# Peptides against a protein of PDB entry 6PSE, part 9

Target 1, 78 residues: chain A of PDB entry 6PSE
Amino acid sequence: PSEEEEYARLVMEAQPEWLRAEVKRLSHELAETTREKIQAAEYGLAVLEEKHQLKLQFEELEVDYEAIRSEMEQLKEA

## One batch from the design tools (peptide; made by RFdiffusion4, then SolubleMPNN)

Design b1_p9_4_s4 (from b1_p9_4 with E1A S6A)
Fold by OpenDDE base, seed 5:
Structure b1_p9_4_s4 (fold): chain B 78 residues (1-78), chain C 78 residues (1-78), chain A 9 residues (1-9)
Amino acid sequence: as target 1 above (78 residues)
Amino acid sequence: as target 1 above (78 residues)
Amino acid sequence: AEFFKALLE
């Protein structure tokens, strides 16, 4: 039997005291995991914003670079 | 009483059938939340890598830009 | 961004 099947059997055959303890355990883990999920999502959004700002800076620099390159080319050809 | 206290009382006074159902519910929610957390973490890492690559490109462009700027300045001063 | 926002809902 798989671990899942064994666990299912355990739950079915368990006494109330064990079941109450299991509810408590699962509630605790769910709360922790939920908090971690939220933190991960918030962090992801922050990184996306940082990436966006960096991209804007990069694009501005590209424009400036091409302007200088073009000017230099014109000077050399004259 | 708070919702937490009421829930605690419910768990303490609940019959085995309710407790088994609650274990099942919590297990399901925990599994879903865990999957979402993992996905968030993986996506976050991907975004971080993208940001890193962009930063490298930006730094390379800065070097090239300063080189051209310097050359242009020298030409104009000569 | 929408992916992360959805996780917070």
Scores: peptide ipSAE 0.577, ipTM 0.873, DockQ to the pose 0.905
Fold by OpenDDE base, seed 3:
Structure b1_p9_4_s4 (fold): chain B 78 residues (1-78), chain C 78 residues (1-78), chain A 9 residues (1-9)
Amino acid sequence: as target 1 above (78 residues)
Amino acid sequence: as target 1 above (78 residues)
Amino acid sequence: AEFFKALLE
């Protein structure tokens, strides 16, 4: 039997005291995992925003660079 | 009483059938939340890597820009 | 962004 099947059997045959303890354990793990999920999502959003701002700065620099490159090319061709 | 205290009372007074159902519910939510946490972490890591690559490209362009800017300045000062 | 926002709902 798989671990999942063994666990299911344990839950089915368990006494109320064990079941209450298991509810407590699972509730704690769920709360902790939920906190971690939220933190990961918030961090991801922050990084996305940072990347977006960096992209804008990069595009601005590209425009400035092309302007100078073009001017320089014109001077050298004269 | 807080919702937490009310829930604790419910668990304490519940019959085995309800407790088994609650274990099942919590197990499902934990599995789902765990999956979401992992997905968030993986996506966040991918965005970090994209931002890092963009930063490198930006720094390379800055070097090229400063080189042309300096050359242009020298030409104009002559 | 929508992916992360959905996780925060």
Scores: peptide ipSAE 0.578, ipTM 0.873, DockQ to the pose 0.965
Fold by OpenDDE base, seed 1:
Structure b1_p9_4_s4 (fold): chain B 78 residues (1-78), chain C 78 residues (1-78), chain A 9 residues (1-9)
Amino acid sequence: as target 1 above (78 residues)
Amino acid sequence: as target 1 above (78 residues)
Amino acid sequence: AEFFKALLE
């Protein structure tokens, strides 16, 4: 029997007192896990924003680099 | 009465059949939320890695840019 | 970004 099947049987045969305790336990774990999910999502968004800003900076530098490269090429060919 | 207090009272007065159903519901939500948390963490890690790679590329470009800038400055002063 | 936003809803 899998742990899942064993747990299911336990729930079916449990007394009300155990069931109430289990509801409380699960509610607590759900709240905690939800908090962790939210934290992960918020952190992910922050990193995405940072990456986006970095990409913008990179693109700006690329423009500047190409400008200087082109100018230098012209100077060398003179 | 807050929703939390109302829910607590419901749990205390509920019949076993309701309690078993609630355990099942909470278990399902916990599993789903856990999956979402894991997905968020994995995706966040992927974005971090992308940001890191972008930063490396940016730093490489900065080095190249400074090299060209310096060379061009020398040419202009000649 | 939409993925993370959806998780926050």
Scores: peptide ipSAE 0.579, ipTM 0.873, DockQ to the pose 0.964
Fold by OpenDDE base, seed 2:
Structure b1_p9_4_s4 (fold): chain B 78 residues (1-78), chain C 78 residues (1-78), chain A 9 residues (1-9)
Amino acid sequence: as target 1 above (78 residues)
Amino acid sequence: as target 1 above (78 residues)
Amino acid sequence: AEFFKALLE
């Protein structure tokens, strides 16, 4: 039998004291995992915003670079 | 009483049938939340890598821009 | 961004 099937059997045959302890354990793990999920999501959003700002700066620099490159090219052709 | 205190009291007074159902519910939510956390972490890592590559490209362009700017400045001073 | 925002709900 799989671990999942064994666990299911354990839950079915468990006494109330074990079940209450398991509810407490699962509640704690769920709370921790939820906090970690939220932290990961918040961090991901922050990085996305940073990447977006960097992209805007990069595109502005590209415009400035092309302007100078073009001016330099014109001067060299003259 | 807080919702947490009320929930704790419910668990303490609950029958085995309710407790088994609660274990099942919490197990399901934990599995889903864990999956979401992992997905958030993986996506966040991918965005970090993209930002890093963009930063490298930006820094390379800054070097090229300063080179042309300096050359242009020298030509204008002459 | 919508992916991460959905996780915060």
Scores: peptide ipSAE 0.578, ipTM 0.873, DockQ to the pose 0.963

Design b1_p9_5_s1 (from b1_p9_5 with E5R S6R)
Fold by OpenDDE base, seed 2:
Structure b1_p9_5_s1 (fold): chain B 78 residues (1-78), chain C 78 residues (1-78), chain A 9 residues (1-9)
Amino acid sequence: as target 1 above (78 residues)
Amino acid sequence: as target 1 above (78 residues)
Amino acid sequence: EEFFRRLLE
């Protein structure tokens, strides 16, 4: 039997005291996992914002670079 | 009483059938939340990598830009 | 970030 099937059987045969303990355990894990999920989402958004700002700076530099490059190219061709 | 305290009391007074159902519910939610957490983590890592690559490109462009800027500055000062 | 890696462990 799979671990999942074995667990299901355990739950079906368990005493109330075990079941209460399992509810407590699962509640704790769910709360922790939920906090981690939320934190991951927040961090992900922060990184996205940083990436966006960097992209803007990069694009500005590209414009400036092309302006100078073009000017120099014209000077060399003259 | 807080919702958490009320829930704790409910668990303590619950029948085995309710407890089994609650274990099933919590297990399901934990599985879903875990998947979402993993997805968020994977996404976060992907964005970090993209940001890193962009940073490298930006730094390369800065070097190239400063080279041209310096050359033009010298030409103008001559 | 190590945070994201830890979440995948």
Scores: peptide ipSAE 0.557, ipTM 0.874, DockQ to the pose 0.978
Fold by OpenDDE base, seed 3:
Structure b1_p9_5_s1 (fold): chain B 78 residues (1-78), chain C 78 residues (1-78), chain A 9 residues (1-9)
Amino acid sequence: as target 1 above (78 residues)
Amino acid sequence: as target 1 above (78 residues)
Amino acid sequence: EEFFRRLLE
């Protein structure tokens, strides 16, 4: 039998006291996992914003670099 | 009474059939939330890697830009 | 970065 099948049997045969304890356990784990998920989402958004700002800076520098490179090339070919 | 207190009372007074259903519900929500947490973490790591690669490219371009800028400045001042 | 790795453990 799979662990899932064994767990299902345990729940089916459990006394009310065990079931109440299991509800409490699962509620606690759900709360913790939910907090972790939210934190991960918030941190992910922050990193995305940082990456976006860096991308903008990079693109600005590329434009400036190509301008100077082109000017330099023209001077050398004259 | 808070929602938490009301829920605690509900669990305390519930019949075994309700408790088994609640265990099933919480298990399902925990599984879903866990998957979402994992997805958020994996996505965050991917974005961090992308940002790191972009930072390296940006720093390389800065070096190249300063080299050309300096050369151009020297030519203009000669 | 370790934050995300910890969540995957």
Scores: peptide ipSAE 0.555, ipTM 0.874, DockQ to the pose 0.980
Fold by OpenDDE base, seed 5:
Structure b1_p9_5_s1 (fold): chain B 78 residues (1-78), chain C 78 residues (1-78), chain A 9 residues (1-9)
Amino acid sequence: as target 1 above (78 residues)
Amino acid sequence: as target 1 above (78 residues)
Amino acid sequence: EEFFRRLLE
């Protein structure tokens, strides 16, 4: 039998004391996992903002680079 | 009483049938939240890698820009 | 980065 089937049977045959303990365990894990999910989302947004700012800086440098490159090319051809 | 205290009392006084249903509910929510957490973590790692690659490209362009800037400055001073 | 990796362990 799969672990899932064995767990389902355990829940089906469990005494109230075990079931109350299991509700407490699952509630704790759910709260912890929910907190971690929210934290991951917040950190992900922060990294996205950092990447966006870096991209803007990169595009500004590309414009400046092309301006100098063009000026240099004109000087060499003259 | 707080919702947490009321819930704790409900669990304490609940019949086995309610407790089994609550274990099933919490297990389902935990599984969904766990999948969402993993998805958020994987996405965060992907964005970090993209930011890293962008930073490397930016640093390469800075080197090229300074080379042309220096050459241009030498030509203007000569 | 380590935070995201820990979440996948």
Scores: peptide ipSAE 0.555, ipTM 0.873, DockQ to the pose 0.977
Fold by OpenDDE base, seed 1:
Structure b1_p9_5_s1 (fold): chain B 78 residues (1-78), chain C 78 residues (1-78), chain A 9 residues (1-9)
Amino acid sequence: as target 1 above (78 residues)
Amino acid sequence: as target 1 above (78 residues)
Amino acid sequence: EEFFRRLLE
């Protein structure tokens, strides 16, 4: 039997005291996991914003670089 | 009373059938939230790697740009 | 970021 099937059997045969304790345990783990998920999403968003700003700076530098490169190339070919 | 206190009272007074259903509900929500947390973490790492690669490209372009800029400045001042 | 790696452990 799978671990999931074994756990399901345990829940079906458990006494109320065990079930109440399990509800408490699962509620706590859910709260912690939810906090971690939210924090991960917030940090991920921050990194995306940083990457976006860096990309804008990169694109600006590319424009400036190509302008100077083109000017220099023209002077060398003259 | 807080919602947490009211929920705690509900759990204490609930019948076994309700408790088993609540364990099942919480287990399902925990599994889903855990998957979402993992996905957020994996995505965050991917974005960090992309930002790192972009930063390397940006720094390389800065070096090339400063080389051409300096050369051009020298030619203009001559 | 070590935070993301820790979440995957």
Scores: peptide ipSAE 0.556, ipTM 0.874, DockQ to the pose 0.970

Design b1_p9_5_s2 (from b1_p9_5, 5 letters changed)
Fold by OpenDDE base, seed 2:
Structure b1_p9_5_s2 (fold): chain B 78 residues (1-78), chain C 78 residues (1-78), chain A 9 residues (1-9)
Amino acid sequence: as target 1 above (78 residues)
Amino acid sequence: as target 1 above (78 residues)
Amino acid sequence: ADFFRALLA
């Protein structure tokens, strides 16, 4: 049988002492994994904000660049 | 007592049937939370890459902008 | 951003 089937059988046949230990183990892993998920989400939000601010700066620079480019072109043509 | 203490007491006093159900519940939640954590990490990496590419484009534009600005300044001073 | 916010809910 698969590991999943074997684990399921183990749980069905397990004594209370094993089951209590397994609940504690799973609770600990769930708490840690939840913390990691939250940290990943918070980090992702931070990076998104940084990217957004960078995009704004980039667009501002594009405007300034085009203004100078246009002025330069006019001066060269005159 | 705190919810954590109450839960701990419940686990200690629980019957096998409850414990088996709790193992199954926790296993399910752990699997889902793990999936979410992985997805968050993957999406975060994608955003980081996008930010990095944008930064490269921004720096390239800064170079071009300074070149034109310098040329413009020279033309105006001459 | 909604994806990450949903994970924090």
Scores: peptide ipSAE 0.573, ipTM 0.873, DockQ to the pose 0.962
Fold by OpenDDE base, seed 3:
Structure b1_p9_5_s2 (fold): chain B 78 residues (1-78), chain C 78 residues (1-78), chain A 9 residues (1-9)
Amino acid sequence: as target 1 above (78 residues)
Amino acid sequence: as target 1 above (78 residues)
Amino acid sequence: ADFFRALLA
């Protein structure tokens, strides 16, 4: 049987004391994992916002650069 | 008592059938939350890399812009 | 962004 099937059998045959300990273990792991998930999501949103702001700044600089480049090119062609 | 204390009492007084159901519920939630955490971490890392590449491109453009700006300024001052 | 927002819901 798979590890999942073996675990399921263990749960079905376990005594109440083991089951209570397993509930406690799983609750603890769930709490930690949930916190880590939330932190990862919050961090991801922050990085996305920073990237977006950087993209806007980059596009503004591209416009300014093209303006100067065009003017410079015209002066060199004359 | 806090919700946590009430839950702890419930677990201590619960029958094996309830405990087995709770183990199953918690295992399911843990599996889903773990998947979401991993996905968030992977996506966050990808966005961070994209931001880094954009930052490098921005810095390169700043250098090019300053070079042209300086040359244009010199021409206008002469 | 929607992905991360969904994780926080």
Scores: peptide ipSAE 0.573, ipTM 0.874, DockQ to the pose 0.909
Fold by OpenDDE base, seed 5:
Structure b1_p9_5_s2 (fold): chain B 78 residues (1-78), chain C 78 residues (1-78), chain A 9 residues (1-9)
Amino acid sequence: as target 1 above (78 residues)
Amino acid sequence: as target 1 above (78 residues)
Amino acid sequence: ADFFRALLA
């Protein structure tokens, strides 16, 4: 049997005291995992914003670069 | 009493059938939340990598831009 | 961004 099947059997055969302890354990883990999920999501949004701002700066620099490049080329051709 | 205190009392007074159902519910929610957390972490890492690559490109362009700017300035001064 | 927002909902 898989670990999942064994666990299911354990739950079915468990005494109330064990079940109460398991509810408490799972509740705790769920709370922690939920907090971690939220933190990961918030962090991800922050990084996305940083990347977006960087992209805007990059595109602005590209425009400036092409302007100078074009001017330089015109000066060399004249 | 707070909802947390009421829930704690419910768990203490609950019958085995309710406790087993609660274990099942919590296990399911924990599994889902864990999966979401992992997905968030993986996506976050991907975005970080994209940002890093963009930063490298930006810095390279800055170097090129300064080179052309300097050359242009020298041409205008000569 | 929508992915992360969905996780926070």
Scores: peptide ipSAE 0.570, ipTM 0.873, DockQ to the pose 0.906
Fold by OpenDDE base, seed 1:
Structure b1_p9_5_s2 (fold): chain B 78 residues (1-78), chain C 78 residues (1-78), chain A 9 residues (1-9)
Amino acid sequence: as target 1 above (78 residues)
Amino acid sequence: as target 1 above (78 residues)
Amino acid sequence: ADFFRALLA
C-alpha cells in the first residue's frame, strides 16, 4: 500500500488518544507552514517592489541616455 | 475563553468520529497550505532572477551613459 | 503582486 493508504488505515483504527495527539501535531504543522507561507508572500512582495523601483530608474536612465546620444550624434554630423 | 482554549476543549471532549474528521480536515489544509508555500517560494525566486537581470542591464547602461557623458564633456571643454 | 497578496488574504 502507499504511504497515504497506510496512514488512512492508521487513522481509521486509531484510539482517541492517538487521534487527539495527531490533531495537535497537524495543528502545529499547519501553523508553522502557514507562517512560512506568509513570510514567502511578504518577501515576494518586497522583491516585486524593488524590481519595480529599479525598472523606473532604468527607464529614466534610458531617457537621459537617448538625449545625450542624440545630442552627440547631432554634433558629429555637423 | 479564547478561541484556542475553546478548540482545545473541543478536541479533549470529542468523539472518535469527530477526531477522525478533524484529522482529515487538518491534513487537507496542511497539504493546501504547503502547496501555496512552495508556489510562493518558486515565484519569489523567479522575481529575484528578473530583478537580477534588470540590475545587470541597468549597470551596463550606466557604463555606456558615463562614457558618452564623458566624451560630451570633453568636447564641450575643447 | 496579486498572487502574493492572495496568499496573505
Scores: peptide ipSAE 0.574, ipTM 0.873, DockQ to the pose 0.917

Design b1_p9_5_s3 (from b1_p9_5, 3 letters changed)
Fold by OpenDDE base, seed 3:
Structure b1_p9_5_s3 (fold): chain B 78 residues (1-78), chain C 78 residues (1-78), chain A 9 residues (1-9)
Amino acid sequence: as target 1 above (78 residues)
Amino acid sequence: as target 1 above (78 residues)
Amino acid sequence: EEFFRELLK
């Protein structure tokens, strides 16, 4: 039997005291995992914003660069 | 009493059938939340990599821009 | 973007 099947059997045959302890354990793990998920999501959003700002700066610099490059090319060809 | 205190009371007074159902519910939510946490972490890492690559491109363009700007400034002052 | 926002709900 798989670990999942063995666990299911344990739950079915367990006494109330064990079941209450298991509810407590799972509740704790769920709370921790939920906090970690939220932290990961918040961090992801922050990085996305940073990337977006960087992209805007990059695009602005590209425009300025092409303007100067074009001007210099024209000067050299004259 | 807080919701947490009320829930704790419910668990203490619950019958085995309710406790088994609660273990099943919590196990399901934990599995789902864990999957979401992992997905958030993976996507966050991908965004970080994209930002890093963009930063490298930006820094390279800055170097090129300053070189051309300086060259043009020298030409105009001659 | 929306992916992370949905996870916060």
Scores: peptide ipSAE 0.540, ipTM 0.872, DockQ to the pose 0.960
Fold by OpenDDE base, seed 5:
Structure b1_p9_5_s3 (fold): chain B 78 residues (1-78), chain C 78 residues (1-78), chain A 9 residues (1-9)
Amino acid sequence: as target 1 above (78 residues)
Amino acid sequence: as target 1 above (78 residues)
Amino acid sequence: EEFFRELLK
């Protein structure tokens, strides 16, 4: 039997004391996992913002670079 | 009473049938939340990698820009 | 992105 099937059987045959303990355990794990999910999402958004700012800086530098490159090329052709 | 206290009382006084249903509900929510957490972590890592690659490109462009800037300055000073 | 925002709901 799969672990899932074994667990299902355990739940079906468990006494109330075990079931109450299991509810407590699952509630705790759910709360912790929910917090971790939220933290991961917030961190992801922060990184996206950082990447966006970096992209803007990169594009600004590209413009400056092309300006100098063009000026240099004009000087060399004259 | 707080919602937490009311829930705790409900769990204490609940019949086995309710407890089994609650275990099932919590297990389902935990599984979904866990999947979402993992997905968030994986996507966050992907964004970090993209940011890293962009940073490297930016630094390469900075080097090229400074080279041209320096050359241009030398030409103008001569 | 919207993916992360959805997780915060």
Scores: peptide ipSAE 0.542, ipTM 0.872, DockQ to the pose 0.955
Fold by OpenDDE base, seed 2:
Structure b1_p9_5_s3 (fold): chain B 78 residues (1-78), chain C 78 residues (1-78), chain A 9 residues (1-9)
Amino acid sequence: as target 1 above (78 residues)
Amino acid sequence: as target 1 above (78 residues)
Amino acid sequence: EEFFRELLK
């Protein structure tokens, strides 16, 4: 049997004391994992914002670059 | 009493059938939350990589921009 | 990204 099947059988055959302990364990792990998920999401949002700001700066520089490039091209062709 | 205290009392007073159901519920939520955490981490890493590549492109453009700016400055001053 | 925002709900 799979580990999942074995665990399911364990839960079915368990006494109340074990079940209460398991509820406590799972609650703790859920809380911890939830916190980690939230932290990952918040971090991801921060990075996205940084990337967005960088993209805006890049696009601004591209405009400035093309302006100078165009002016240089005109000077060389004249 | 806090929700946590009320929940703790509920667990202490619960029958085996409720406890088994709660173990199942918590296991499911833990699995789901774990998946979400992993997905968030993976996506965050991808965004970081995108930001890094963008930064490299930006720095390359800065170099090119300064080269043209310098050349333009020289032409204007000569 | 909405993905991360949804995870925070």
Scores: peptide ipSAE 0.542, ipTM 0.872, DockQ to the pose 0.959
Fold by OpenDDE base, seed 1:
Structure b1_p9_5_s3 (fold): chain B 78 residues (1-78), chain C 78 residues (1-78), chain A 9 residues (1-9)
Amino acid sequence: as target 1 above (78 residues)
Amino acid sequence: as target 1 above (78 residues)
Amino acid sequence: EEFFRELLK
């Protein structure tokens, strides 16, 4: 039997005291996992913002580079 | 009373049928939240890699830019 | 970005 099937049978045969304890356990784990998910999402957003800022800096440098490159090219060809 | 206190009382007064249903609900939510957490972590890593690649490109462009800038400066001052 | 924002809702 799969672990899921065994767990399902355990829940069906469990006494109320065990079921209440299991609800408490699952509630705690859900809260913890939810916090971890939120933390991961916040971190992801932070990295996206950093990437965006870096992209802006890169594009600015590209513009400056092309300006100097073009100037240099024209000076050499004149 | 806080929502947490009310929920705790509900669990204590609940019949086995309700408790089993609640275990099932919480298990489902935990599984879903866990998958979301993992997905967030994976996407975060992907964004980090993209940021890293962009940083490498930026640093390469900086080197090229400084080379041309320096050459231009020396030509103008000579 | 929307993916991470949805996770925070």
Scores: peptide ipSAE 0.543, ipTM 0.871, DockQ to the pose 0.969; fails the geometry check

Design b1_p9_6_s1
Fold by OpenDDE base, seed 2:
Structure b1_p9_6_s1 (fold): chain B 78 residues (1-78), chain C 78 residues (1-78), chain A 9 residues (1-9)
Amino acid sequence: as target 1 above (78 residues)
Amino acid sequence: as target 1 above (78 residues)
Amino acid sequence: LEEYFRSLL
C-alpha cells in the first residue's frame, strides 16, 4: 500500500483523541506553511521591483549610449 | 471569543466523522499550500537570476558607454 | 535571498 493509503487507513481507524491531535498538528503546519508562502511571495515581489528598476536604468543608459554612438559616427563620417 | 478559540471548541466537541473530514480537508490544504510555497520559491529564484543577468548586461553597457564618452570628450577637447 | 528561496524547496 502507498503511504497515502496507509495514512488513510490510520485516519479511518483512529480514535477521537488521535484525530483531534492530528487536526491540531495539521492546523499548525498549514499556518506555518502559509506564512512561508506569503513571505516568499513578498520577497519575490521585492526582487521583481528591483529588476524592474534596473531595467528602467538599463533602457535609459541604452538611449544615452545610442545618442553618443550616433554623434560619434556622424563626426567620423564627416 | 477569538475565531481560534471558537475553532478549538468546535474540534473539542466534534464527532469522529467530522474530525476525519477535517483531517482530510487540512491535509488537502496543506498539500496545496506547500505546492504554492515551492512555486513561489522557484519563481523568486528565477527572478533573482534574471536580475543578475540584467545587472551584468548593465555593467557591460556602462563600460562601453564610458569608453565612447571618454573618446568623445577627448575629440572635443583636441 | 537565494539561500532563503532554496531553503523553502
Scores: peptide ipSAE 0.658, ipTM 0.878, DockQ to the pose 0.981
Fold by OpenDDE base, seed 5:
Structure b1_p9_6_s1 (fold): chain B 78 residues (1-78), chain C 78 residues (1-78), chain A 9 residues (1-9)
Amino acid sequence: as target 1 above (78 residues)
Amino acid sequence: as target 1 above (78 residues)
Amino acid sequence: LEEYFRSLL
């Protein structure tokens, strides 16, 4: 039997005291996992913002680089 | 009474049929939230890697830019 | 931060 099938049988055959304890355990784990998910999402957004700012800086440098490259090319061809 | 206190009373006074249904509900929500947490973590790692690669490209362009800037400065001073 | 995300997997 799979672990899931065995767990399902335990729940079906369990006494109220065990079931109440299991509800408490699952509620606690759900709350913790929910907090972790939210925090991970917030950190992910922060990294995305940092990446975006870096991209803007990169594009600005590319413009400056092409300007100098073009000026250099014109000077060499004159 | 807080929602948490009311929920705790419901769990204490609940019949086995309600408790089994609640275990099933919480198990399902925990599984979904766990998958979402993992997905958020994987996405965060992907964005971190993209940011790192962009940083390397930016640093390479800075080196190239300074090389051309220096050459241009030398040509203008000659 | 990488270690943080890895700890969630």
Scores: peptide ipSAE 0.656, ipTM 0.877, DockQ to the pose 0.980
Fold by OpenDDE base, seed 1:
Structure b1_p9_6_s1 (fold): chain B 78 residues (1-78), chain C 78 residues (1-78), chain A 9 residues (1-9)
Amino acid sequence: as target 1 above (78 residues)
Amino acid sequence: as target 1 above (78 residues)
Amino acid sequence: LEEYFRSLL
């Protein structure tokens, strides 16, 4: 039998006191997992913002680089 | 009364059939939330890798830029 | 931060 099938049987045969305790346990785990999910999402957004700022800096440098490159090319061709 | 207190009372007064259904509901939500947490973590790792690659490209461009800038400066000072 | 995300998997 799978662990899931065994657990399902346990729930079906359980007394009310066990069921109440299991509801409490699951509620606690759900709350913790939810907190972890939210925190992971927040950190992911922070990294995304950092990447965005880095991209802006990169694009600015590309513009400056092309300007100097073009000027240098013109000077060498003259 | 808080929602938490009301829910606690509901659990205490509930019949076994309701409790079994609640265990099933909570198990389902926990499974979904766990999957979402994992997905958030995987996405975070992906963005970190993208940021790293972008940083490498940026650093390479900085080196190239400084080389041209220095050459240009030397030419102008001569 | 990479270690943090890996810890959630």
Scores: peptide ipSAE 0.657, ipTM 0.878, DockQ to the pose 0.977
Fold by OpenDDE base, seed 3:
Structure b1_p9_6_s1 (fold): chain B 78 residues (1-78), chain C 78 residues (1-78), chain A 9 residues (1-9)
Amino acid sequence: as target 1 above (78 residues)
Amino acid sequence: as target 1 above (78 residues)
Amino acid sequence: LEEYFRSLL
């Protein structure tokens, strides 16, 4: 039997005291995992913002670069 | 009483059938939340990699820009 | 931060 099947049997045959303890355990793990999920999402958004700011700086530099490149080309041809 | 206190009372007074159903519900929510946490972490890693690649491109353009700027300055002074 | 995200997997 799989561990899932063994666990299912344990739950089905368990006394109320064990079941209450298991509800408490699962509630704790759910709360902890939920907190971790939220924190991960927040950090992900922070990185997205940093990437966005970097992209804006990059695009600004591209504009400046093309301006100088074009001016340089004109000077070299004269 | 808080919702937490009401829930605690419900668990304490519950019949085995309700407790088994609650274990099943919590197990399902834990599995779902765990999957969402993993997804958030994977997304964060992907954005970090994209930001890193963008930073490399930006640094490369900065080098090229400074080279042209310096050359342009020399041409204008001659 | 990369190590943080990896720790969640």
Scores: peptide ipSAE 0.657, ipTM 0.878, DockQ to the pose 0.982

